# Ledger of designs, part 18: peptides against a protein of PDB entry 7UQJ

Target 1, 160 residues: chain A of PDB entry 7UQJ
Amino acid sequence: PELYQNFNITPPRGVLFHGPPGTGKTLMARALAASCSSDERKITFFMRKGADILSKWVGEAERQLRLLFEEAKKHQPSIIFFDEIDGLAPVRSSKQEQIHASIVSTLLALMDGMDNRGQVIVIGATNRPDAVDPALRRPGRFDREFYFPLPDVKARFKIL

## One batch from the design tools (peptide; aimed at target 1 K95)

Design b1_p11_2 (made by RFdiffusion4)
Pose (drawn by RFdiffusion4):
Parts: structure tokens; C-alpha cells; sequence
Structure b1_p11_2 (pose): chain A 160 residues (1-160), chain B 160 residues (1-160), chain C 160 residues (1-160), chain P 11 residues (1-11)
């Protein structure tokens, strides 16, 4: 931590995995979760699939998001993987419902808002990156974007 | 206050920060929240978002808004910051649930019934200005609209 | 009435002020209420809003609306003004609440219960006219309309 | 590709 405090830099804590289907996005997230449970320093892994938080009560989806990010603050070494994040956080439109734009606005305020979110890495895997809200694709929330392509010749050889 | 009585004008009590993502809106609100808590006279900063207002009971979301504005009047030199305010206050539509139009109507009534001395300042950052209700964006509610643009060269030099 | 009842032209049961925001609709009702700054028993003015009638309970909103109308009949020549009548009477649909739908179901029955010798006039204001419920715009209800547009050049000169 | 549609009050 002194290396990052040597400068006035904060580490990048957000990655957006994107690429075609079957290219290794969930596999890489699975390998990262298996590696986080065997290095004997507790990096807590939070797995979230799509719109797991959707509820028929008003304000319960934003409450589940706030609870997920808070429980992430309770244990500092924690990770949040959002599988299929384009179903949880679509581009905010006026045509669609308010539960969607309200989830996106809560996710924006919980990733880079007024309060610091802690040592929480946030990973989102998507096949449709341009169905993710563009305000979620900027540094401070999903700093990096890893493009997982279809494998080239050497990579297919190595996979096989 | 005599200058604002000599000319028959009321000081603006509302600001709407708007601009592209990552241009300085939450940063300015964070710097103003730190400047509220330093000096000989204290300004109270009230931070809000859509999650700690929206409730699942009838008449509880507007009661939380009224408690916010009454508590800010109690601590009279005050700032109220609504982040991602288009999620809290979308454009009123009959094709949406009634809770969002009811929040916008309660917010319009509470802003039209403030102290009328510049004591409670209301600051909102929407990232998208069109999504917010036009009744809130008229002078009397959110008087000033600060456009935080993408920085030009001298501004990029000063940021770097 | 000695003059206007000679010709049998009935006064309107419901008059609707509609227009863009900031066009002076609340000013006209405030100026008509200052024309109620006159002596009693003539042009009693009631200033209500699309809020501060609707409550947590199930009967106080309709009971209070029936009482407002009964106090309007008690003082014979009287005017009821509903500012932001889309807050009191939104569009009834299947995303609509039950308390607002019953407020509309009672306001309609109270406007059809108003007699032909027109001594209670109900003026209502809105900035979004096709968001008020369609039933109050039927004949025998809010049927005469006043459009309040943005000002032209001479009008802006007089305002300045 | 998804885009943010301008907000308007719906009748």
C-alpha cells in the first residue's frame, strides 16, 4: 500500500469483461474466485447473477444493492462479480421503467459517490458492453475493460 | 441581506450540476462538503440518494423527504445534495408508477416552501439534465444550472 | 348575478389553467385570491394543492375533499383552486395507486353533484394537461381551458 | 447498440 501511497494514486478497482460468448469471461472469474479462497488472506467473493436484486416491493432492489456494497465494506478484502451486468444495469432510457434507471443510479452512487466504497473490486461480465450505461464505463467504476476475443491460432492450440 | 433587499430579488437556493461523466460534479460536492465542516460558522451537509428515500409503504417516501427538509431547516445554514437526481426525480409520466410522480410533486412543494432567505441550499447532480422534470428545472426551484464540461487544454493541464 | 342571470349563460363548473412551466398560472390564482382580499360572503377562495389532501389513511383524503366542497357550498359564492391538479388527479391505470384512484372517484362525483345555479367554481392548474385523468375533462367537469403560453416580445417587455 | 432516449412526459 506504500507504493500506491508513494504517489497520490488509488488502485484501479473495476474491470468490465466483455467479448463474444464462450470466450472465458465467467471461467476467468471462476478461476479468480478459486484463487481468492486459497491464498490464506481472505478475499471475500460476492457472486451476483444479472438482476438478482429485482423485487416486487418499491425500493427493495436499491436496498439489496446498498446491502451488498455495505457487506462488502464490512470485510475490506471483498470482491463483487456481476455476471451479465447488461441485464442489471442497462442504458438509462425514459421509455423503460424507473426500477431500471433507479438501479443504475444507485449503482453509480455506490461505485463512485460521496462515500468511499472501500477495497472492493467490482467485476462485470457482459456480452453486450454497449447495453451497459455509459456513466458506468469510466474510471472510478470499471476503470479497465478486458476484451476477451475469440481465440487465435496459438490460443486455440493452447486451449485444445 | 440588505443587498438582496435593495434590489428586490431572492438569493438562489438551488443548483443543478450537469455534465458528462467524470467531469467534477461529485468532486465539487465532496469539496463543498469538506468546506462545510471546517470554518468558524458551520454549514450542515445533508447527503441523499434514491435508496434512502424510496419506501414500500404508502406515504413513507414523501414523509422521508419532508423529514429531510424539516431537519435541514432546523440546522438552518444547510446544504442538501441529491446525487443522480434524475433517478430520484424523473420526468413525470402516467406510464410509470405513482411513487415517482408523487416524489416529484412533494419535492416541488417542499422547494416552493423553503425558508426564503438563502439558508437551505439544494444541490443536485443529474449527469443527464433532460431526464429531470422540467418543473424542477425552472427558476424558483433549481435556479442555477452549472454545466461541468469536458476540460479543454488549459483545464486538462491544470488537472494533470 | 343580477346581471349575468338575465342571459341564461351558466358559469363553468371546472376551469383548467394549463401551459408550460413558469408562465404565470400560479400568479393568476394568487391575484384572484388578492381579489378575494375583499369583504366576506363574496368570492371565498380556497387554495389547495395536489398534496396536503392525500394522506396515509384511507378516508381522510376523500372525507377532506367532501368537506372542502361542503364548506364551499356553505359560503355559496366560492372558488376552489387546485394548484398542480395532476398531483391530486393523475391518470387511473393499473400502475396507479388505490388512494389516488378513489380521490378521482370522489372528485368526479362531487363535480357532478354541483348544482346548475353555479355558485362554486373550481379552477385547477397543471403544467402537463394530458396527465390529469381523462374523466374530469368530460362535459360537466373541467371543460373550459386557458392555455398559458410562453410570452412574446411585448409581453416580455412588460414583464421586464 | 443501446442509447439513452430523451425524456418526455407520457400522456
Amino acid sequence: as target 1 above (160 residues)
Amino acid sequence: as target 1 above (160 residues)
Amino acid sequence: as target 1 above (160 residues)
Amino acid sequence: PATATPATATP

Design b1_p11_2_s1 (made by RFdiffusion4, then SolubleMPNN; from b1_p11_2, 6 letters changed)
Fold by OpenDDE base, seed 1:
Structure b1_p11_2_s1 (fold): chain B 160 residues (1-160), chain C 160 residues (1-160), chain D 160 residues (1-160), chain A 11 residues (1-11)
Amino acid sequence: as target 1 above (160 residues)
Amino acid sequence: as target 1 above (160 residues)
Amino acid sequence: as target 1 above (160 residues)
Amino acid sequence: MAVAEPAESFP
């Protein structure tokens, strides 16, 4: 939040962290939350897993997402971190595709409903950026993408 | 494994990951295992700590290393990850130096005994590359070294 | 540090990071140090390993702990990160139990001696929370615990 | 009442 204010840059509504597992995406999201927390400005960090959104909140996932965004709005400045956001991807069943479509639609509406003045940043992390619904990657949603290379893709080219 | 086959490059028998603690060495090793795991080719990831080799396997460390390499060979393609491989370093006692020398000698023999056709990669991670026995760093053993810098504060400036 | 002052919440003297190896505990501690470091307020990060406290500082471990806490106090705001804090756990010998009890007692006294106004946070990381001395987990010491789950063991079960 | 997992307040 503060970094965006100081540079007069409109904060992204959503940032997609993508890269292989264990590239520190979740860690970076937490580090961002902690780093943007000054004495004057504490950032509230909310974490959800994409798989948990589908599996733990069966039948109430949309409501839980709404509540999450409301809480994040109440506790501004805040970060909503969706770990494994690709876990919203349907498991190979027509019923799961339907549930996915509904939850993704709800998430899109919530992200679209974020006021540009809102101090809520949404971070999605995935190991499978191609498994993230393209609708989430549109402008005004997860419109910034950060690749977490396996540390040293250049060194990895030397390793491999 | 596959990346080496495609480039006709003889896979390193061992790779040393070194860098300050928390630079993601362990995480990278796991990410390598996960990333080289395709649906068709799952990589088995074996993890041991250097300190555990000396302390938990007192008197049987050599046997446990042999068993580890046998299991890794059975479950090819595989990665043996030695976390804190510098933990093989002798504690300042003549008896520990002797135990170290024996265990290091066994590890050397096991690495030297790896068939170049073997799909077993050994990764050693350390925060103290200078504390790793030079014998482990010879050609045909941990002959490739990768420095894990502290995640670039500059990369943080690009993320924000 | 700062997050606790604004909410009038007494900052935890210590936070226990626990979870399987390679869950990013050390990396999170570093990320916290880096994140709470603004241009105006650099957090000094001190790292020690639990095993090093017992093994490298044989006979001087208590003095080294005192010096560490003094340095952390001089360089406030600071984080003392004890990696593998469960490495303070006695190896199965009566002499090591005695050394453990003494060092743990010293650490307890140092943590208890932290002024509530102090900008020193102590983070302990462990893969074995149950191997951490319960005395360290009492209120006013490592009274907050954060579980670092393995990045989805379920995702790993799909990768393997 | 879904106990909102306490927001990890990072110090």
Scores: peptide ipSAE 0.000, ipTM 0.231, DockQ to the pose 0.041
OpenDDE base, seeds 2, 3, 4, 5: peptide ipSAE 0.000, 0.000, 0.000, 0.007; ipTM 0.195, 0.201, 0.200, 0.372; seeds 3, 4, 5 fail the geometry check

Design b1_p11_2_s2 (made by RFdiffusion4, then SolubleMPNN; from b1_p11_2, 5 letters changed)
Fold by OpenDDE base, seed 2:
Structure b1_p11_2_s2 (fold): chain B 160 residues (1-160), chain C 160 residues (1-160), chain D 160 residues (1-160), chain A 11 residues (1-11)
Amino acid sequence: as target 1 above (160 residues)
Amino acid sequence: as target 1 above (160 residues)
Amino acid sequence: as target 1 above (160 residues)
Amino acid sequence: MAVAEPAEAFP
């Protein structure tokens, strides 16, 4: 949020972190939240797992998403981090059609309904960017993508 | 760069990340680069290993450093991350005297020659902050230091 | 494996990584796998998510676990990393009783059936150590626990 | 000529 405000840059509504598991997507999201937090402007970091919203809130996932976005809006500047967003927002064409379609549609509406002046950034993390509904990757949604490569195993050896 | 500009804070010329290996120094440097990158102002992240500059460029390390800083200056805002900077910039008193002394002197000159209005941040990471030449840790160079603690050493010792 | 062999220490059969999400549990597991891998002794790293084994393999989760352990045994030295093991091995008293109980029982049997001379290490990661069946945390199973603290947000703020 | 891997400019 603040980084973009100070440059008069409209913050992205959504950022997709993708790459192999354990490449630090969650760590990066937290680091971003921490980097943008100051003593005066604490970024509120909301973390949800895609699978948790689907599994814990059967039939309430849409409501939980709305509440999450309302809380994030109330606690601006804020980051909503969806870990494993491919679990929350799978491709609409997948046979588990209706429930997933409603959740994706709700998430789309929530991302579209974000005021560009709002200080809410949505970060989705996935190991399977192709499993994320392409509608989420359009401008004004997850319009920025970051690939997290595995550091080459040799590079990891030297960091340890 | 951008975080500091927005707060009317002069960005540090250099930041030293130090702490045990595997504490996330490289991840944090990448996180900073990512957090400061926008669509309009992409931070260019240059990563070099100290040992690689010494080993790969015998007799050309000074030239490689100059080229790196020139590229970083050309691609502002930018971060130059030196991983294992103790390999690049060891204490001048170490017996591998003359070659290391020239490299350190070149790095010092490059850091001193950076315009404070430039959007180049230099991050050095080391596991051995005491092995880094104290001249690099003076104001206007690596004037900020960040300790990356191991999560409790006892916890790691039991994992290892 | 190699770390323990060099010290004549019997490697743990299982290690539980616990702590808030994004504390680097998965990164540490990968780092351990990398650190124990040499050019001569490559550690095979198997990664599974607890939720994936439950959701993808309804009625076959036990078989998938057996196959995983067989593969890990075949590809020694190896690490089996269960991310979100609280999803795979929840407390037996949880209302989704019977299916979870069978999976936990299978995992227990597989961990108990590992020869201590085998070079298979099992790492479980969770944000909720209390949600993991206590039977998994007994000696000879996940008998070592490591807490991954969030680096204090203030410590991150100083780094940024 | 070892092609220096292009610095991954984070977009």
Scores: peptide ipSAE 0.000, ipTM 0.196, DockQ to the pose 0.054
OpenDDE base, seeds 1, 3, 4, 5: peptide ipSAE 0.000, 0.000, 0.000, 0.000; ipTM 0.207, 0.196, 0.195, 0.353; seeds 1, 3, 4, 5 fail the geometry check

Design b1_p11_2_s3 (made by RFdiffusion4, then SolubleMPNN; from b1_p11_2, 6 letters changed)
Fold by OpenDDE base, seed 1:
Structure b1_p11_2_s3 (fold): chain B 160 residues (1-160), chain C 160 residues (1-160), chain D 160 residues (1-160), chain A 11 residues (1-11)
Amino acid sequence: as target 1 above (160 residues)
Amino acid sequence: as target 1 above (160 residues)
Amino acid sequence: as target 1 above (160 residues)
Amino acid sequence: MAVAEPAVSFP
């Protein structure tokens, strides 16, 4: 939050960290949570996996998302980190597409409902930014995107 | 291991990770160890610093290297990660050059002695690839090189 | 800098990142520099190794530290990252202990001399927090500590 | 809800 206030930047409601696996996205999110924590003001870090939202919360995923955002709001300043947020993407079934659509819609509504004065930051991490629902990437949601490059893809071409 | 088997590529005996400090070389080596670990098949990760090989193992460095490779062979599949492998580089003394030459020669022999069927991968990380003994960079040793660029300052421009 | 102004928190003069090697301490420091950089306001990232301060700057280490802090002050907002700050720890020689004491004293004075209005953050990274001079860990210096756990070996047990 | 222990323990 305050990083953005001092720059007179509207704090992003959401930040998308994207890049290949192991590029430090999750580590970065945790460290941002850490660096913003003072002795007096600890940032509460909430972590969820996109795949877990779909699989573990079958039938209650929306409610669990609401509860997560409520808890994050109660424990401000807070970070909600969605690891593998692309894991919300529908698996190859019409039923999962419907579940996905509902969960994504709920997440959109929760992000849209975040008061700009709120000290809740949502960080999504993905290895597949193109698998993230475009609706999540719109202004007022994951409106900032951080690319975590592989250590140079060009160097990777020499080793493959 | 299996990353290379599936490509019918002879697994590199050694991989040199090079790039500026904090580009994630060590993290990548660990992540490779982690990603190649299955529930059934844990990759054992051995880590040594090049500077520690010279300083802590004064007089026994060769023996300790041999023991390291033996342990790595016993605990296959394994990764031997040499952090700051450029720290094997001789310091500005003839005596240290001799010690270096002996340690490097031992490392060369150990890498050359790695059976291609072995599931031991050696990863060297350096911030100074030019300070790595060229003999280590020959085929059959650190025969693959990965450049870890600074997280592209250009990628920073797309994020804002 | 501004992350702390908005919380009405006195920005830490120094932050100690500690944890096992390759836990991403250096990457984190860089990423903090990255994340705090806007298009309009780039954070300048200065990096030094603790061991290099002792070894490369023999006889001029204090002057080089002063110059580093002056440059960091000129290029505010800035981060001074000391990688392996435990490398300032005395080697087992009385002469090196004296050199250490002098360099550490200079670093202490430079950190103490940081104007709270300054946009210079000092980050120390170490794999050996207990090898860091306790004087550096006092209030007004490295007054915040961040533990970088190994990517939880326990989490590794679930992925293995 | 398991509050994920801050992976960074602040001393």
Scores: peptide ipSAE 0.000, ipTM 0.278, DockQ to the pose 0.058
OpenDDE base, seeds 2, 3, 4, 5: peptide ipSAE 0.000, 0.000, 0.000, 0.000; ipTM 0.194, 0.199, 0.183, 0.358; seeds 2, 3, 4 fail the geometry check

Design b1_p11_2_s4 (made by RFdiffusion4, then SolubleMPNN; from b1_p11_2, 4 letters changed)
Fold by OpenDDE base, seed 1:
Structure b1_p11_2_s4 (fold): chain B 160 residues (1-160), chain C 160 residues (1-160), chain D 160 residues (1-160), chain A 11 residues (1-11)
Amino acid sequence: as target 1 above (160 residues)
Amino acid sequence: as target 1 above (160 residues)
Amino acid sequence: as target 1 above (160 residues)
Amino acid sequence: MATAEPAVAFP
């Protein structure tokens, strides 16, 4: 939040952390939450898994997303971290596509509804940026993307 | 463990993680230990610092290394992680060189004595791969090297 | 830097990252430096080891600390990261205690001399928070502490 | 009751 206000930069409503698994995306999100917490001003960190949004919240995923954003708004400044946000992507069924579309639509609406003055930051982490709905990656949503490279692919070539 | 079984690749007895400090070598080793742990099969993670092997184990370093490998063998599957394994390198004295040579020789013998059937993996991390005794980097010991680059300054350019 | 300006919160002059080794303290500090860097505004990341301050800078440690802070001030916004800041702690000798006291005193003076307008953040990482000089942990210095837990052994129980 | 994972209040 504050980082962006000082630069007259509208804080990103959403930041997409993408890169291979284990590159520290989740760790970074937690770290940002921690780093931005002062003794006077604790940042509340909410974490959800994309796969859990679909699987655990079957039939109530939209409501749970709304509640999450409401809670995040109540506990500002806050970070909503979606780990494996690509897990919102439907698996191989038309029914899952519909559920996905509805959940993604709800998430988009919630991100769009965040006041620029809101101290709620949404961080999505994915190992599959191409599996993230492109609508989430538009301006005003996950408008910043952070690539977490594998420790250099060129260095991997010496590992093999 | 399983990664190597499927490829009929003899699991590396030792893996050298090298790269600048804070590139996540230690974290990666821990993450590998964690990732390879299943509900059914916990990987035991042993950690030692190279500098501690020389300084804390003055006069008993060899015995402590043997005990470490014995414990790792008892608690298979296990990872022995040597952080700052370059800290085994002697500082500027002939006496330290002798102590180093003895400790390194013991470590070599312990690595060479690991049965291919042993589920003990040794990971050495260093910020100074050139300071690691080249004998440790030979086949059958730290036979694989992984470079941990600084999170690429170029990757920062795609983050923005 | 900017995160704290917007909340009218005086940016912490120093942040202490503490927790077990390999919990990602150094990676986090780098990640923060990376995350706070924009295309327009790169954060310069300076890294030193506490043990190197004592050992490599024998007789010049104070001067090197001053130079480090001057360079960090020239390259604002910047992070000075002290890895293993507990390595400033004296080893078991009165001579080392005096050297420690002098270096710590210099570091304190440098931290105290940081203008509140300065975009220099000091991050200390330690595996031994109790080995960090308590003077460094006072308000206006490392006034914020972040515990890096081991990735919870309990969380491992669910991954297993 | 969505057990909000306790906000890890970093002290």
Scores: peptide ipSAE 0.000, ipTM 0.294, DockQ to the pose 0.046
OpenDDE base, seeds 2, 3, 4, 5: peptide ipSAE 0.000, 0.000, 0.000, 0.000; ipTM 0.217, 0.194, 0.209, 0.334; seeds 3, 5 fail the geometry check

Design b1_p11_3 (made by RFdiffusion4)
Pose (drawn by RFdiffusion4):
Structure b1_p11_3 (pose): chain A 160 residues (1-160), chain B 160 residues (1-160), chain C 160 residues (1-160), chain P 11 residues (1-11)
Amino acid sequence: as target 1 above (160 residues)
Amino acid sequence: as target 1 above (160 residues)
Amino acid sequence: as target 1 above (160 residues)
Amino acid sequence: AAEEAYLAAMA
């Protein structure tokens, strides 16, 4: 941590996995979760699938998001993987409902808001990156974007 | 206050930060929140978002807004910051749930009934200005609209 | 009434001020209430809003609306003004609450209960006219309308 | 419309 405090830099803590289906996005997330449970320093893995937080009560989805990010603050070495994040956080439109834009606005305020979120890495896998809200694709929340392509010749040889 | 009585004008008590993502809105609100807590006279910073207002009970979200504005009047030199305010206050629509139009109406009434001395300042950052209700964006509610643009060369030089 | 009852032209049961925001609709009702700064028993003015009637309870909103109308009948020549009548009477649908729908179901029955010898006039203001419930715009209700547009050049000169 | 349908399927 002294190497990042040597400068006045904060590490990138957000990655958006994107590419065609079957290219290794969830596999890479699964390998990262299996590696986080065997290095004997507790990196807590939080798995979230799509719109797992949707509820029929008003303000319970934003409350579940706030609880997920807060339990992430309780154990500093924690990771949040959002599988199929384009279903949880679509582009905010006036035509669709307010529960969707309200979830996106809560996710924006919990990733890079007024309060610091802690040592929480946030990973989102998507097949449709341009269905993710553009304010979620900037540094401070999903700094990096890993494009997982269909494998080339050498990569297909290695996979086989 | 005599200058604001000599000319028959009321000081603006509302600012709407708006601009592209990552241009300085939460940063300015964080710098103003740090400047509220340093000097010989204290300004109280009240930070809010859509999650700690929206409730699942009838008449509880508007009661939380009223408690916020009454508590800010109690600590009278005050700032209220609503981040991602288009999620908290969308454009009123009959094809939406009544809780969002009821929040916008309660917010309009509480802003039209403030101290009328420049004591409670209300700052909101929407990233998208069209999504916020036009009744909130008129002078009397959010008087000033600060456009935080993408930086030009001298600004990018200063930031770097 | 000695003059206007000679010709049998009935005064309106409901008059609707509608227009863009900041066009002076609240000023007209405030100026008519300063024309109620006159002696008693003539042009009693009631200033209500789309809020401060609706409550947590199930009967105080309709009981209070029936009482407001009864006090309006008690002082015979009287005016009831509902500022932000889309806050009190939104569109009834299946995303609508039950308390607002019953407020509309009582306001309609109270406007049809108002006698033909028109001594209570109900003025209502809105910035979004096709967001008030369609039933109050039917004949025998809010049927005469005043459109408040943005000012032209001479009007902006007088305002300045 | 297709996106709403996709969101409804995710739910």

Design b1_p11_3_s1 (made by RFdiffusion4, then SolubleMPNN; from b1_p11_3, 6 letters changed)
Fold by OpenDDE base, seed 1:
Structure b1_p11_3_s1 (fold): chain B 160 residues (1-160), chain C 160 residues (1-160), chain D 160 residues (1-160), chain A 11 residues (1-11)
Amino acid sequence: as target 1 above (160 residues)
Amino acid sequence: as target 1 above (160 residues)
Amino acid sequence: as target 1 above (160 residues)
Amino acid sequence: DEEAAYLEALE
């Protein structure tokens, strides 16, 4: 949180954490939520897996997304963390199941409907940013991306 | 491997990383691999998801596990990381599909067949340690467990 | 970064990551740096080990710290990550070498001299927060602390 | 290799 103030960066509505598997995307989201919580001001952290929403809530996924955003708004300040968001919001294709298209459409509408002054941040984590619908990566949605490199020596050089 | 030697700790054959989703289990496994790698001695890191082995290799999963362990042995020092190992090795039940029972049996045999002097470490990560077959958690297999707590609310407060 | 703006939290000048070895402090710092980088706005990440500054730059450590902060200011937005900061900034004692006292004094002055509007964040990581000079932990310096818990002691017992 | 493949997929 403080890092963005120091950089005079407008807070995004949505942040995409992307990188190879096991680079700490989910851990970072939890740590960010944790770090923003004080004794005086607790952040409510909502976590959902993309695949779990599709598998558990077939035909109810849109409603579950709406309820999630409503609950996050009710419990401000809050973070909505979508783990494996590539499972929830796959790239739109002519062969894509109608259910996936409807879920993506609902998520787009919910992100567009977020008031910039709302204390709700959406974090999406993915190992496959190219498998996330580009419409979600547009300004006002997941308009900021966070690359989580492998803890490799070369990743050390790119951070330097 | 070197980390355990440096600490005069006998390397486990198997280590179970368990804890809530997004507590850094996979990240820790990668970080351990990276930290044990020197310029003189690189660790080979093999990563597999439990669910991916079942879904991609129906009828070949046992062979893929054997090949994985052989390749890890060939590329010593090595780490085999099973992410979501609860998907690969579900608790044995009378209702368990025969395919899952065979995979679990193969993994048990492979872990039992690992020479303690081999520079192969197996790390299993799970969000549901109770969903992992207890036979895998016996001495000589995943006989060591790491709980990854949520980044604690107090650690969260200190990040603010 | 953005999370702090959304929560109306003043950005710290310095953040102390503390916790046992191998709890992901360095990894978190790197992930934060990577996360704050967009295609439009790359964050420059400077990493130094506390012990390396003392061992490599005996008599030049103060100058190297000044140069590091100047370079970080030149390459804003930037993160300065001090790994093992307890090596650089030991607790002041009557038995403390004058060189360590001078380095600590220089680091204090550099952190105090950071403009709050400067896009430079300092992250210190330590395994021994009690070995870090308390003067560095005062408001306007490392005034926020992040505890990285061990994967719990019982979890460690299960890795053993 | 995994990072290179990931970066190549991003390009």
Scores: peptide ipSAE 0.018, ipTM 0.434, DockQ to the pose 0.041
OpenDDE base, seeds 2, 3, 4, 5: peptide ipSAE 0.005, 0.000, 0.000, 0.000; ipTM 0.282, 0.194, 0.366, 0.447

